Peptides against a protein of PDB entry 2MBZ. Designs and how they scored, part 34

Target 1, 143 residues: chain A of PDB entry 2MBZ
Amino acid sequence: GINLTPEEKFEVFGDFDPDQYEEEVRERWGNTDAYRQSKEKTASYTKEDWQRIQDEADELTRRFVALMDAGEPADSEGAMDAAEDHRQGIARNHYDCGYEMHTCLGEMYVSDERFTRNIDAAKPGLAAYMRDAILANAVRHTP

## One batch from the design tools (peptide; made by RFdiffusion4, then SolubleMPNN)

Design b2_p13_5_s2 (from b2_p13_5, 10 letters changed)
Fold by OpenDDE base, seed 3:
Structure b2_p13_5_s2 (fold): chain B 143 residues (1-143), chain A 13 residues (1-13)
Amino acid sequence: as target 1 above (143 residues)
Amino acid sequence: SAGFLGALAGLLL
């Protein structure tokens, strides 16, 4: 799991407790390469590492919100580039994330109400916008 | 704060 003290976990994640979902994650993904890779990479992460990951996610969220506010379609170059950066961030920090995997994650953002609610806290419809941008980015990288 | 975390955090993102 995440090797932080309870105090450090609160400082990084606030009211969200990732340990609450450990069993569900293990049940759904425990036999995948993604799960194994994530456990291996994150085993040595410090508080500062986790904070950086959170900051990167927040920055990307702001970027998508700005695109939506500007009226840019989800299949614009800007939106697709943001989706690509999201994919690459997952690859650096957690596990190999190909375009098929990324598309599956995007669909989860709109099909799991917990993700939808969390993402749309920044802006209503953001989860759907991200899903569409992720799909468009995957399509443009398909031969 | 914790953009993609908050539902099944520690892995899926």
Scores: peptide ipSAE 0.166, ipTM 0.808, DockQ to the pose 0.384
Fold by OpenDDE base, seed 4:
Order: C-alpha cells, then structure tokens, then sequence
Structure b2_p13_5_s2 (fold): chain B 143 residues (1-143), chain A 13 residues (1-13)
C-alpha cells in the first residue's frame, strides 16, 4: 500500500481511501506489467509526491471542465492535448501507458459506474468527454 | 481532491 501515515493520507487524499480498493485492484490487475510498474514506482513516493499527483489530477479536471464549458469538441486540439497530458501523467507517475491502454482506461470511465460517478462529480458528462478526447488523441497518434 | 484515483485505487487512474 501507500507508505504514508494515516494523517498524511488524510491530508493528501481526504475522504478518498485508496487502500480500500487495493484488494480489488490486485485481483483484477495483479498479474499485469502496469500493476508491477506502479507498485515499484510508488513504493518510494513521499507525501509530497502524492500531493503533486493529486494536484496534477485536479488541474487536469479543471482543464477538461473548462473545455466543456467553452463548448470545445472532444476531438479539438485542446481536448486531445489534455488527453495526451493525462496519458503522459500516468506514464510518468505510475506505469507505461500506451494509446491502446489509455483508450481502455477511457472506456472504463464510462463503463464502470464508480468511475463515472467520481469523475462526473466535477461536471456531468465529464467522463464521456474524457473518453472521447482520449480516443481522439489515440487516433491522431496511431495513423 | 481525489482526482482520477477514486473508484478503484491510484493504480488505474
């Protein structure tokens, strides 16, 4: 699990408890390279590292919301660039994330109601918008 | 906030 004290976990994640999902993640992904890479990378993460990751996620959320509010299509340069930054963030912080993997994650955002509910808390339809942007970004990078 | 870590650990994002 995350090597933070309970207090540090609260400071960084607040009401979200990542440990409650560890068993399910292990069951579903425990034999994948992504799981291994993530465990290896995050094992050394400090409170500041996790806070940075949270801040990056929040920034990306705000960016997508702003794009939606502006009426930018999910296949716009702005939306696709945001999707690319999302992909790169995953690669930097957790595991190698190719465009196919990223597309699979996008599909999960709309197919797993837990993800949909969590993401759409920022703005209704955000999960679907992200999925579409992720797909568009993948397409433009795999001609 | 929890960002995209929520709803199934930080591994998936």
Amino acid sequence: as target 1 above (143 residues)
Amino acid sequence: SAGFLGALAGLLL
Scores: peptide ipSAE 0.165, ipTM 0.809, DockQ to the pose 0.385
Fold by OpenDDE base, seed 1:
Structure b2_p13_5_s2 (fold): chain B 143 residues (1-143), chain A 13 residues (1-13)
Amino acid sequence: as target 1 above (143 residues)
Amino acid sequence: SAGFLGALAGLLL
């Protein structure tokens, strides 16, 4: 999967071990175009590429947290723009991510406890906020 | 940390 040394993986992902989820990902997504695209794109990724992806994710997390702290609703322009950036980031780095796929991901964030815990580590309720923003963004782009 | 890579790395973001 991720072509990094154990040390590089630790540097980028810390305590998160992506390898432990490889089998489950394959079971759930292995026959999808998304999986194929992701495998093809990420096969050549360097440590620097993965670090960039993590940095982008962290920046987006901070952006959503700031919106929540400011009391901005999840269907605000700011929140929807953040959701759009999230979708585009997935598209650039991993696989074609349309609005339908994006909403499915958003629902997973609140339905899979592992995702919820991971996301909400930044701020309680962040997963739900992101889901709502993702949905709102999808709606405004699919009239 | 793994931001939106969350649990289930690689594809589920």
Scores: peptide ipSAE 0.174, ipTM 0.810, DockQ to the pose 0.405
Fold by OpenDDE base, seed 2:
Structure b2_p13_5_s2 (fold): chain B 143 residues (1-143), chain A 13 residues (1-13)
Amino acid sequence: as target 1 above (143 residues)
Amino acid sequence: SAGFLGALAGLLL
């Protein structure tokens, strides 16, 4: 449940309507702590909060694309740092996101074609690159 | 834009 007006939702998310997927999300993940935490935390989010989240996501996307364009491997410090920032952003804005959870998200990015298409819209192979960076970051932080 | 809010990411990213 995003408590924004239709106009505000359009301004923030454009043609993407998160509410269209709420039922599926609840059915698949409604019994997880992540779902509960995210729903409770975001319940009070304003339009500005959601816009900030979108801006952060866009910035991270550009950052990963730049790394790929530069030929940096997904296990480079730059890519792993970007993955770490992604993890911390999720933890701050949505739910507790440890490295195990983060790697699961990374795998989802490549296993769920809807995520893959959405992410790869910025650059083909971006989802796989992110997954690999997320995994590498998790490994380096798991002695 | 879309970012990481994929079709199913609404609450999970």
Scores: peptide ipSAE 0.175, ipTM 0.812, DockQ to the pose 0.397

Design b2_p13_5_s3 (from b2_p13_5, 9 letters changed)
Fold by OpenDDE base, seed 3:
Structure b2_p13_5_s3 (fold): chain B 143 residues (1-143), chain A 13 residues (1-13)
Amino acid sequence: as target 1 above (143 residues)
Amino acid sequence: SAGALGALAGLLL
């Protein structure tokens, strides 16, 4: 798993304990290339690396919330660019994330109520907005 | 918030 002390895990992830989901993740994703790539990349990550990843996620959240507050549609250039940055962030930190994989992740955000509740804590409807932006970004990159 | 996606997806997001 994540090579951090319990204290470090709390500092980085707070009330969201990844250890609670490790078995489920292994059962659902353990035979995928994405899982293997992620395990290989993250094996050397320090606390500072994990914190950076969380900070990037927070920044992305703020961008999407700002777009929603401004009334920008999920298929706007701004929203699609934020979705693209999200995809690229996954690619840098975890695994090769193509547009099909990204759309599957977006659908998970609205179909798994645990994701929906946690994402929408920042703003109601954020999970659906992200899903729609992810889909729009994938479509514009499909010739 | 940060950590929500990582925790639930085992950091697969």
Scores: peptide ipSAE 0.168, ipTM 0.814, DockQ to the pose 0.439
Fold by OpenDDE base, seed 1:
Structure b2_p13_5_s3 (fold): chain B 143 residues (1-143), chain A 13 residues (1-13)
Amino acid sequence: as target 1 above (143 residues)
Amino acid sequence: SAGALGALAGLLL
């Protein structure tokens, strides 16, 4: 799991407890390369590393929300670029994330109510917008 | 938000 003290976990994740999902994640992904890579990479992460990851996520969320507020289509250059940054962030921090994997994640954002609820807390419809941007970005990179 | 993607990170990352 995440090698942080309970206090550090609270400082970084607040009310969200990633340990609550550890068994489910292992059940769903435990035999995948993604899971192995993630466990290997994150094993050495410090509090500062996790905080950086959270900050990056916050920034990305703000970008998508701003795009939505501006009325930019999910297949706009701005939205697709944000989706690309999202994919790259996953690849950098957790596991190799190709476009197919990314589209699968995007679909999960709208099909799993837990993800939808958490994402849409920032803005209603954000999960769907992200999914659409992820798909558009994948399409433009797979000619 | 960090919490939203953090939750995603918990399940996906």
Scores: peptide ipSAE 0.168, ipTM 0.820, DockQ to the pose 0.433; fails the geometry check
Fold by OpenDDE base, seed 5:
Structure b2_p13_5_s3 (fold): chain B 143 residues (1-143), chain A 13 residues (1-13)
Amino acid sequence: as target 1 above (143 residues)
Amino acid sequence: SAGALGALAGLLL
């Protein structure tokens, strides 16, 4: 799992415990390249690394929420750029994330209620908005 | 957050 002390985990993730999903994730994704790359890359991550990842995620969330509040469609330039930054963040921090992979992740955000609930905690419908932005971004980069 | 989502998916995000 994440190589942090319980105190560090609390400081970074708060009430969210990523380790509670480790077994399920291993069973479902343990044989994928994404899982392998993520485990290898994150094995050396410090508390500061994880905090940076959380800060990036929070910034992205605020960006999407602001777009929604402004009435910008999910296929707007702003929303697609946010989706692209999300994709690049995954690629930088976890595993190679092409547009097809990103699209699959976006679909998971709306098909797995656990993801939907966690994402929509920031704003109802955010998961669907992100999924749509991810799709639009993938399309514009796959003419 | 996306980070929390990644953790939810066992670091797959």
Scores: peptide ipSAE 0.178, ipTM 0.822, DockQ to the pose 0.458
Fold by OpenDDE base, seed 4:
Structure b2_p13_5_s3 (fold): chain B 143 residues (1-143), chain A 13 residues (1-13)
Amino acid sequence: as target 1 above (143 residues)
Amino acid sequence: SAGALGALAGLLL
C-alpha cells in the first residue's frame, strides 16, 4: 500500500482516499502483472513522489479541459499527444502500459460510473473525450 | 483534477 502517514495522505490526496478502493482493485486486478508492478514500484515512493504524481494528473486534466474548451477534436494532434503523455506517465510511475492496456483503461473511464463521475467533475464529457483521445492515439501508434 | 487522475493511476488509476 501507500506508506504515508494519515496526515501525509491528506496533504497529497485531500478528499480522495485511495485506501477505500484497495480491496476492490485487488479483487479486479490482483492477478495481473500490472498490479504486481504497481505495488513493487510504489512501495518505495515518498510523499514527494506521490505529490509529483498528483501534480502530473492535475496538469493532464487541465490540458484535456483546455482542448475541449478550444473545440479540438479528440483525434487532433493535441488530444492524442495528451493521451500519449497520460500513457507514458502510467508506464513511468506504475506499470507497463501499452496501447492495448491504455485503450482498456479508456473504456473503463466511460463504463464505470464512478470513474466517469470523478473525471467529469472537472468538465462534463471529459471521460468520453479522454477515451476517444486514448483510442485515437492507440490507433495512430499501431501498425 | 488530482483526485480524478489519482483514481486512474494506481490501476484504480
Scores: peptide ipSAE 0.160, ipTM 0.816, DockQ to the pose 0.466; fails the geometry check

Design b2_p13_6_s1 (from b2_p13_6, 4 letters changed)
Fold by OpenDDE base, seed 5:
Formats: C-alpha cells, structure tokens, sequence
Structure b2_p13_6_s1 (fold): chain B 143 residues (1-143), chain A 13 residues (1-13)
C-alpha cells in the first residue's frame, strides 16, 4: 500500500493508479516473501521516496530506449547493465530480487498484456527488450 | 512514468 494523499499520488504517478492493482497483487503475491518485504519497506516511504523510485524507473526506461534506438542487442553490456540496475533497484526499494526472480518478472512483462502495454508506451517492443536483457544479465551472472 | 511504476510495483505493493 501507498500512504500518499490522492494529490501526492497524482503528482508522482500521474494517470497510473497503483491502488487499482492492490487486490490482484495480494491475490497473486500475498503469500510471498517479496510481498511482505515490499509492504514492510514501503510503509515508511514518503512522497519524495516514491518520486525517487519513479525517477529511477524513468532513467532506466530512457537508457533502454536509447539502447534500442542505437541498435544495441539486448545481450549487449549496456543492456545487461541496465537490467542489472533494474534488479538492484527492485532489491533496494522493494524486496530481495535474485536473478531467478528477476527473470520471472521479465517474463511477466511480456506475458501480461497490461505490463506490455504500459511498458511499450515508451517504445514498442521495450517490454520484450527488457525481458531479453534481464535474461541475458541473469545468464552472465550464473556460472 | 506509468511504465516504470508498474514495472517495479506489479509484483508487490
């Protein structure tokens, strides 16, 4: 849950309403350690914390888009580094995110049309590119 | 952006 006022939520998330997904998230993830950890961590988050998280996500999106526009493959060092930063961001802000968990998230980004649509709003194919970069990053860190 | 928020928060709130 996010303990911001409606105004603060709008300032940070704009048209995106994370609360509309709360019930589904609880149904799908409510029994996981990730859910517990995220609830515990985010309970104390301020508007500034959420804004920082959004800024980090936006920066990462710009990096991926720039890589795609440059024709860099998803298994390039640049793309894998961006994927690693994504993983670390999740770990820092929400829950322990190992490479296997990260790979599962990547698959969700392309298998759930809502994720795909929202991510691809920045650039068509971004979700798939992220998934591939996430997978490549996981592979390079798994001997 | 909505894309970033969902990418992080879709797994847990």
Amino acid sequence: as target 1 above (143 residues)
Amino acid sequence: AAAGALAFLGAAF
Scores: peptide ipSAE 0.087, ipTM 0.777, DockQ to the pose 0.435
Fold by OpenDDE base, seed 3:
Structure b2_p13_6_s1 (fold): chain B 143 residues (1-143), chain A 13 residues (1-13)
Amino acid sequence: as target 1 above (143 residues)
Amino acid sequence: AAAGALAFLGAAF
């Protein structure tokens, strides 16, 4: 679903090939509003748009790592704010992301080995930390 | 460099 040349895809995603997961994504999400919204938004994305999305994700990763290194709990204000920014980023780039959806994504980060390996490459245990922060942020916004 | 790439699986692109 990404209309970039093979060369552009390599520049943005490196050795990761998102096309390998296209069928699985369609099977898991194809009948949802989120999928339709994402297809609509991303249809006009340029290489620069995709690069921006990757850069935003990397920045957020660094922010979470810094919180962990500082010993801040996953339910700290700083960690929950980072989780909120993550949720809002998904909303801007892909689809309306409510707190229930966000908690489902957080759980996927620890239950899908592919996500866990990718996230924990920055710091061991980061996926679990993010999941916990996402859950805490959802709870504080739905008392 | 592309740490967020797998997010697309979750984002349903």
Scores: peptide ipSAE 0.089, ipTM 0.777, DockQ to the pose 0.484
Fold by OpenDDE base, seed 2:
Structure b2_p13_6_s1 (fold): chain B 143 residues (1-143), chain A 13 residues (1-13)
Amino acid sequence: as target 1 above (143 residues)
Amino acid sequence: AAAGALAFLGAAF
């Protein structure tokens, strides 16, 4: 799991406890390369690393919300660029994330109610917007 | 509280 004290976990993740999903994650994705890579990479993460990751996620959330509020289509340059940054962030922090994988993640955001609820907490429809932006970004980067 | 999430976990993204 995440090598942080209970207090550190609270400081970084607040009321959300990622470790509560450890068993499910292992059952669903434990045999994937992505899972292995993430476990190996994050094993050395400090509190500061996790905080940085959360800050990056928050920043991207605000960015997507701003795009939606501005009426930018999910296939706009701005939305696709945000999706690309999201993909690259996953690649840096967790596992190799190609466009196919990213598209699958986007679909999960709208098909798994837990993800949808968590994402849409920032703005209703954000999960769908992200999914569409992720797909558009994948298309433009796939010759 | 952080609004960010981790892939694979029950969080956002």
Scores: peptide ipSAE 0.102, ipTM 0.782, DockQ to the pose 0.302; fails the geometry check
Fold by OpenDDE base, seed 4:
Structure b2_p13_6_s1 (fold): chain B 143 residues (1-143), chain A 13 residues (1-13)
Amino acid sequence: as target 1 above (143 residues)
Amino acid sequence: AAAGALAFLGAAF
């Protein structure tokens, strides 16, 4: 789990409680290399590290929302670039995230109603838009 | 925001 006090977690994540998903994540991903890598990498993360990760995630959300508001297709260069930055952020902070893994995550965002609801809190349809951008980005990087 | 945090962390615990 995240090695922060309850107070620090509130300061970083606010109303979002990442701990409420820990059990489900373990059930779904606990036997994967991704889970092991994430546990190893994040074990030493400080409050400042988690705040940086949160800031990166917030910026990405704003970028996708702006693209949707502008009417940019999910397979536009802008949307695919945002998807690529999302993939790279996961790779740096948590686990090796290839394009196949990334598409798996995108599908989860639309197939798990809890993910869909939380993502779409920023803008209705955002989860589906992200999924489509992730797929398009994977296709352009795969022979 | 919760949406961004979940997008990054939801499958990375």
Scores: peptide ipSAE 0.102, ipTM 0.777, DockQ to the pose 0.428

Design b2_p13_6_s2 (from b2_p13_6, 5 letters changed)
Fold by OpenDDE base, seed 3:
Structure b2_p13_6_s2 (fold): chain B 143 residues (1-143), chain A 13 residues (1-13)
Amino acid sequence: as target 1 above (143 residues)
Amino acid sequence: AAAGALAFLGGAF
């Protein structure tokens, strides 16, 4: 779990309470290498570490929104590069994230309504755009 | 703020 005080959790995650999803996450991922790696890496994370992770996610969101506003397709070089940075960010912070895993995450963004609502809060259709960019990036790296 | 928080469902913390 996340070893922050309730106050620290609120400062970092706001109204979102990750603890309410703990059991679901364990059910979905508990027996995977990704879960074990994430538990190992995050065990030493401070409040500042978690805040940095959130800031990185927000920055990437702004980058994708800018691409959409510019009319760049999801399989453009810019969109695929953003998807690659997303994949690498997961690898640094949580677990080894290959292209197959990344495409599974992208599909989750459009299949799980909670993810779709959260992502599309920045811009309608962003979740689908990210999914398509993730898929395109995976394809270009596995010709 | 904390827009990436839900991503932890995929991050498996």
Scores: peptide ipSAE 0.135, ipTM 0.784, DockQ to the pose 0.484
Fold by OpenDDE base, seed 1:
Structure b2_p13_6_s2 (fold): chain B 143 residues (1-143), chain A 13 residues (1-13)
Amino acid sequence: as target 1 above (143 residues)
Amino acid sequence: AAAGALAFLGGAF
């Protein structure tokens, strides 16, 4: 799991405990390259690394929310660029994330109520907006 | 936020 003390975990994730989902993640992804890559990369992560990742995610969330508030379509350049940054962030920090994988994640955001609930905590409909932007971004990069 | 961590949960954690 995450190599942080309980105190460090709380500092970074608050009341959310990612280790709570370890068993499910292993069952869903345990035999994939993504899982292996994540385990290898994150094994060396410090609290500061995890905090950086959270900060990046929060920034991206704010960016998507701002796009929604501005009425920008999910297939706008701005929304698709945000989706691309999301994909690249996953690739940089966790595992190789191609466009197919990214679209699968997007679908999970709207089909798994746990993801939807957590994402939409920032703004109702955010998960769907992200999914749509992810799909649009994948389409434009799949000529 | 928790949303960020969860978004990567698939292979990340």
Scores: peptide ipSAE 0.151, ipTM 0.784, DockQ to the pose 0.449
Fold by OpenDDE base, seed 5:
Structure b2_p13_6_s2 (fold): chain B 143 residues (1-143), chain A 13 residues (1-13)
Amino acid sequence: as target 1 above (143 residues)
Amino acid sequence: AAAGALAFLGGAF
């Protein structure tokens, strides 16, 4: 779980409660290295750390939305760079995230309605756009 | 935002 007070959690995540999904996440990923690594890293995170992570996510969202609004394809250099930053952000803050793992996450964004709904809250089709950008980025980095 | 937190949740939040 996240080591923050209820007030701190609200300040960082707002109406979203990550702890609401703790049991499901454990059931789905509890036996993976990713889960272990994430628990280990985040155990020491402060409110400021979580806020930084949210700010990074918001910035990335704005980048993708801007790309979509500009009509840039998901396999454009800009979109792929944003996808790469997303991958690196996960690796830095949570768990080792190779291109295979990243593509799996991208697919989940479009296959799980909860992810799709929440991501697309910023812009309809964002989840699909991110998935496609993630795939394109993985391809360009896999000879 | 919720989208950011949720994005990591799937992998291992």
Scores: peptide ipSAE 0.152, ipTM 0.789, DockQ to the pose 0.450
Fold by OpenDDE base, seed 2:
Structure b2_p13_6_s2 (fold): chain B 143 residues (1-143), chain A 13 residues (1-13)
Amino acid sequence: as target 1 above (143 residues)
Amino acid sequence: AAAGALAFLGGAF
């Protein structure tokens, strides 16, 4: 789990408690390399590390929302670049994230209603937009 | 926000 005090967790995540999903994540992903890598990598993370990760995630969300508001297609250069940054952020902070893994995550965003609901809290349809951008980005990087 | 956290950590928590 995340090694932060309750106060620190609130400072970083607000009312969102990532620990409430720990059991399910272990159940769904516990036998994957991604899960192992993430646990090993994040074990040393400080509050400042988690805050940075949240800031990066928020920035990316804002980028996608801005693209949607501008009417940019999910397969636009801007949307695909945002998807690439998303993939690279996962790879840097959590686990090896190739294009196949990334597309699987994208599909999860639209197939798991909790992901959809939580992502779409920023903007309706954001999860689907992200999925489409992720797929487009994967295609362009897979000759 | 929670949305961003989930986007990165879907299989990582």
Scores: peptide ipSAE 0.132, ipTM 0.784, DockQ to the pose 0.428

Design b2_p13_6_s3 (from b2_p13_6, 4 letters changed)
Fold by OpenDDE base, seed 1:
Structure b2_p13_6_s3 (fold): chain B 143 residues (1-143), chain A 13 residues (1-13)
Amino acid sequence: as target 1 above (143 residues)
Amino acid sequence: AAAGALAFLSAAF
């Protein structure tokens, strides 16, 4: 799990408790390379590291919302670039995230109501927009 | 915030 005090966790994640999903994550992905890599990388993370990750995620969210508000298609260069940054962020912070893995994550964002609800808290339809951008980005990077 | 946490962590933790 995340080695932070309850206070530190609150400072970084607010009312969202990532530990609530630890068991489910282990059950679903515990035997994958992604899980192992994530556990190894995050084991040394400080509060500052987690805060950086949250800040990056928030920035990306704002970026997608801005694109949506501007009426930019999910397959626009801007949206696909945002999707690419999302993929790279996962790769840096958690585990190697190829385009196939990324598309699977995108599908999960619209298939798992918990993800959809949480993501769409920023803007209705954001999860679907992200999924579409992720797919488009994967396509443009596939020979 | 919570949206980012779930989008990133819940997928791999």
Scores: peptide ipSAE 0.086, ipTM 0.760, DockQ to the pose 0.428
Fold by OpenDDE base, seed 3:
Structure b2_p13_6_s3 (fold): chain B 143 residues (1-143), chain A 13 residues (1-13)
Amino acid sequence: as target 1 above (143 residues)
Amino acid sequence: AAAGALAFLSAAF
């Protein structure tokens, strides 16, 4: 798990409690390479590392919201580039994330109400927009 | 406090 004090966890994640999902995550993904890689990478993460990762995610969220506000389609170059950066961010911080894995994550964002609620807190419909951009980005990178 | 736990969400775990 995340090796931070309760106070540090609150400072980084706010009211979102990642620990409440630990058992479910282990049950669903505990036997995957992605889970193993994530545990190996994050084992050495400091509070500052986690904060950087959250800041990167927040910046990407703002970028998607700006695209939506501008009326850019989810299959626009801008939206697909944002999706690609999202994929690469996962790869750097957690585990190898190919396009198939990325599309599975995108589908989870709209099929699991917990993800949808958390993502759409920034803007209603953001989860669906991200899913569509993720899919479009995967398609353009598949011959 | 960070606005989102989006890194955790993005990683699915």
Scores: peptide ipSAE 0.092, ipTM 0.762, DockQ to the pose 0.423
Fold by OpenDDE base, seed 5:
Structure b2_p13_6_s3 (fold): chain B 143 residues (1-143), chain A 13 residues (1-13)
Amino acid sequence: as target 1 above (143 residues)
Amino acid sequence: AAAGALAFLSAAF
Protein backbone atom coordinates (compact mmCIF):
# COMPACT_ATOMS: atom_id res chain seq x y z
CA GLY B 1 0.00 0.00 0.00
CA ILE B 2 0.83 3.68 0.09
CA ASN B 3 3.45 4.31 2.77
CA LEU B 4 1.90 7.38 4.38
CA THR B 5 0.40 8.09 7.78
CA PRO B 6 -3.37 8.55 7.95
CA GLU B 7 -2.81 12.29 8.33
CA GLU B 8 -0.51 12.45 5.32
CA LYS B 9 -2.99 10.46 3.24
CA PHE B 10 -5.72 12.91 4.15
CA GLU B 11 -3.52 15.88 3.29
CA VAL B 12 -2.75 14.45 -0.15
CA PHE B 13 -5.92 12.61 -1.14
CA GLY B 14 -8.56 14.27 1.02
CA ASP B 15 -11.80 12.33 1.02
CA PHE B 16 -10.51 9.86 -1.56
CA ASP B 17 -9.10 6.67 -0.05
CA PRO B 18 -6.87 4.85 -2.54
CA ASP B 19 -6.48 1.87 -0.21
CA GLN B 20 -10.19 1.20 -0.62
CA TYR B 21 -9.43 -0.17 -4.07
CA GLU B 22 -6.30 -2.17 -3.24
CA GLU B 23 -8.01 -5.57 -3.25
CA GLU B 24 -9.90 -4.93 -6.47
CA VAL B 25 -6.77 -3.65 -8.19
CA ARG B 26 -4.90 -6.78 -7.14
CA GLU B 27 -7.70 -8.99 -8.43
CA ARG B 28 -7.91 -7.20 -11.79
CA TRP B 29 -4.26 -6.38 -12.48
CA GLY B 30 -2.20 -8.30 -9.94
CA ASN B 31 -0.65 -10.57 -12.57
CA THR B 32 0.35 -7.75 -14.96
CA ASP B 33 3.70 -6.08 -15.49
CA ALA B 34 2.00 -2.74 -14.93
CA TYR B 35 1.00 -3.74 -11.41
CA ARG B 36 4.50 -4.98 -10.62
CA GLN B 37 6.13 -1.83 -11.98
CA SER B 38 3.77 0.43 -10.06
CA LYS B 39 4.34 -1.40 -6.79
CA GLU B 40 8.09 -1.23 -7.29
CA LYS B 41 8.14 2.48 -8.17
CA THR B 42 5.68 3.73 -5.58
CA ALA B 43 7.22 1.76 -2.72
CA SER B 44 9.76 4.55 -2.26
CA TYR B 45 7.39 7.48 -2.79
CA THR B 46 7.18 10.13 -0.11
CA LYS B 47 4.29 12.40 0.75
CA GLU B 48 5.89 14.99 -1.52
CA ASP B 49 5.99 12.51 -4.39
CA TRP B 50 2.29 11.70 -4.03
CA GLN B 51 1.47 15.39 -3.74
CA ARG B 52 3.37 16.06 -6.97
CA ILE B 53 1.37 13.34 -8.71
CA GLN B 54 -1.87 14.92 -7.50
CA ASP B 55 -0.70 18.36 -8.61
CA GLU B 56 0.11 17.00 -12.07
CA ALA B 57 -3.33 15.42 -12.29
CA ASP B 58 -5.00 18.66 -11.21
CA GLU B 59 -3.06 20.61 -13.82
CA LEU B 60 -4.12 18.22 -16.57
CA THR B 61 -7.71 18.44 -15.39
CA ARG B 62 -7.59 22.22 -15.64
CA ARG B 63 -6.12 22.00 -19.13
CA PHE B 64 -8.82 19.66 -20.37
CA VAL B 65 -11.58 21.74 -18.78
CA ALA B 66 -10.17 24.88 -20.39
CA LEU B 67 -10.09 23.15 -23.77
CA MET B 68 -13.70 22.05 -23.39
CA ASP B 69 -14.79 25.51 -22.30
CA ALA B 70 -13.05 26.97 -25.34
CA GLY B 71 -14.92 24.56 -27.60
CA GLU B 72 -11.77 22.81 -28.79
CA PRO B 73 -12.50 19.36 -30.21
CA ALA B 74 -11.02 16.33 -28.47
CA ASP B 75 -8.88 15.68 -31.54
CA SER B 76 -7.40 19.17 -31.51
CA GLU B 77 -3.66 19.51 -31.11
CA GLY B 78 -4.17 20.99 -27.66
CA ALA B 79 -6.35 18.12 -26.48
CA MET B 80 -4.07 15.48 -27.97
CA ASP B 81 -1.04 17.12 -26.35
CA ALA B 82 -2.79 17.04 -22.99
CA ALA B 83 -3.54 13.36 -23.56
CA GLU B 84 0.10 12.74 -24.42
CA ASP B 85 1.19 14.44 -21.21
CA HIS B 86 -1.26 12.24 -19.34
CA ARG B 87 0.26 9.13 -20.92
CA GLN B 88 3.78 10.28 -20.13
CA GLY B 89 2.80 11.04 -16.55
CA ILE B 90 1.57 7.48 -16.09
CA ALA B 91 4.77 6.15 -17.64
CA ARG B 92 6.95 8.32 -15.41
CA ASN B 93 5.14 7.70 -12.15
CA HIS B 94 3.64 4.22 -12.39
CA TYR B 95 4.29 1.87 -15.31
CA ASP B 96 5.22 1.70 -18.97
CA CYS B 97 2.21 3.10 -20.78
CA GLY B 98 2.09 2.64 -24.53
CA TYR B 99 -0.67 3.97 -26.72
CA GLU B 100 -2.63 0.73 -26.63
CA MET B 101 -2.56 0.70 -22.84
CA HIS B 102 -3.53 4.35 -22.77
CA THR B 103 -6.57 3.77 -24.98
CA CYS B 104 -7.62 0.93 -22.70
CA LEU B 105 -7.43 3.28 -19.74
CA GLY B 106 -9.48 5.85 -21.62
CA GLU B 107 -12.19 3.29 -22.26
CA MET B 108 -12.20 2.41 -18.58
CA TYR B 109 -12.78 6.07 -17.71
CA VAL B 110 -16.13 5.97 -19.50
CA SER B 111 -17.13 2.36 -18.81
CA ASP B 112 -16.53 2.29 -15.05
CA GLU B 113 -19.00 4.65 -13.40
CA ARG B 114 -16.65 5.23 -10.47
CA PHE B 115 -14.02 6.71 -12.78
CA THR B 116 -16.63 8.66 -14.70
CA ARG B 117 -18.11 10.16 -11.55
CA ASN B 118 -14.72 11.07 -10.14
CA ILE B 119 -13.44 12.66 -13.35
CA ASP B 120 -16.68 14.43 -14.22
CA ALA B 121 -16.68 16.07 -10.80
CA ALA B 122 -14.52 18.73 -12.45
CA LYS B 123 -16.79 19.08 -15.47
CA PRO B 124 -19.62 16.94 -16.89
CA GLY B 125 -18.40 14.99 -19.89
CA LEU B 126 -14.72 15.34 -19.02
CA ALA B 127 -14.15 11.57 -18.91
CA ALA B 128 -15.57 11.16 -22.41
CA TYR B 129 -13.54 14.12 -23.65
CA MET B 130 -10.37 12.63 -22.19
CA ARG B 131 -11.15 9.23 -23.74
CA ASP B 132 -11.62 10.83 -27.13
CA ALA B 133 -8.43 12.86 -26.80
CA ILE B 134 -6.50 9.76 -25.71
CA LEU B 135 -7.77 7.86 -28.73
CA ALA B 136 -6.95 10.71 -31.10
CA ASN B 137 -3.45 11.02 -29.65
CA ALA B 138 -2.91 7.29 -30.06
CA VAL B 139 -4.08 7.41 -33.68
CA ARG B 140 -1.72 10.23 -34.63
CA HIS B 141 1.21 8.31 -33.14
CA THR B 142 0.40 4.94 -34.72
CA PRO B 143 0.52 5.24 -38.54
CA ALA A 1 -7.04 18.57 -4.50
CA ALA A 2 -7.41 14.90 -5.44
CA ALA A 3 -9.37 15.19 -8.68
CA GLY A 4 -7.16 12.74 -10.53
CA ALA A 5 -6.52 10.29 -7.71
CA LEU A 6 -8.95 7.59 -8.82
CA ALA A 7 -8.06 7.99 -12.48
CA PHE A 8 -4.44 7.12 -11.77
CA LEU A 9 -4.43 4.90 -8.71
CA SER A 10 -7.26 2.51 -9.63
CA ALA A 11 -5.25 1.45 -12.66
CA ALA A 12 -1.75 1.77 -11.19
CA PHE A 13 -1.76 0.33 -7.66
Scores: peptide ipSAE 0.095, ipTM 0.766, DockQ to the pose 0.420
Fold by OpenDDE base, seed 2:
Structure b2_p13_6_s3 (fold): chain B 143 residues (1-143), chain A 13 residues (1-13)
Amino acid sequence: as target 1 above (143 residues)
Amino acid sequence: AAAGALAFLSAAF
């Protein structure tokens, strides 16, 4: 779990408690390298680390929304660059995230209604847009 | 809110 006090968790995550999903995550992905890497890496994270991660995620969300609002297609250079930054952010903060893994995450965003609902809270269709951008980015980096 | 952060963190376990 996340080693923050309840007060710190509230400051960083608000009303969302990521630890509520710990059991399900362990059951679904506990045998993967990604899970192991994430648990090991985040075990040492401070409140400031988590806050940075939250800020990065929020920034990326705003970036995707702006692209959508501007009418940029998901396979535009701008959208693919945002997807690449998303992939690199995961790799830096959590676990090795290749393009195949990233594509799988993108698909999860649209196939798991919980993810879809959470993502689309920022803008309807954002999850699908992200998935498409992630796929496009993966394709362009896989000659 | 932390909608984007929520999605990111949950995807990263």
Scores: peptide ipSAE 0.092, ipTM 0.764, DockQ to the pose 0.368

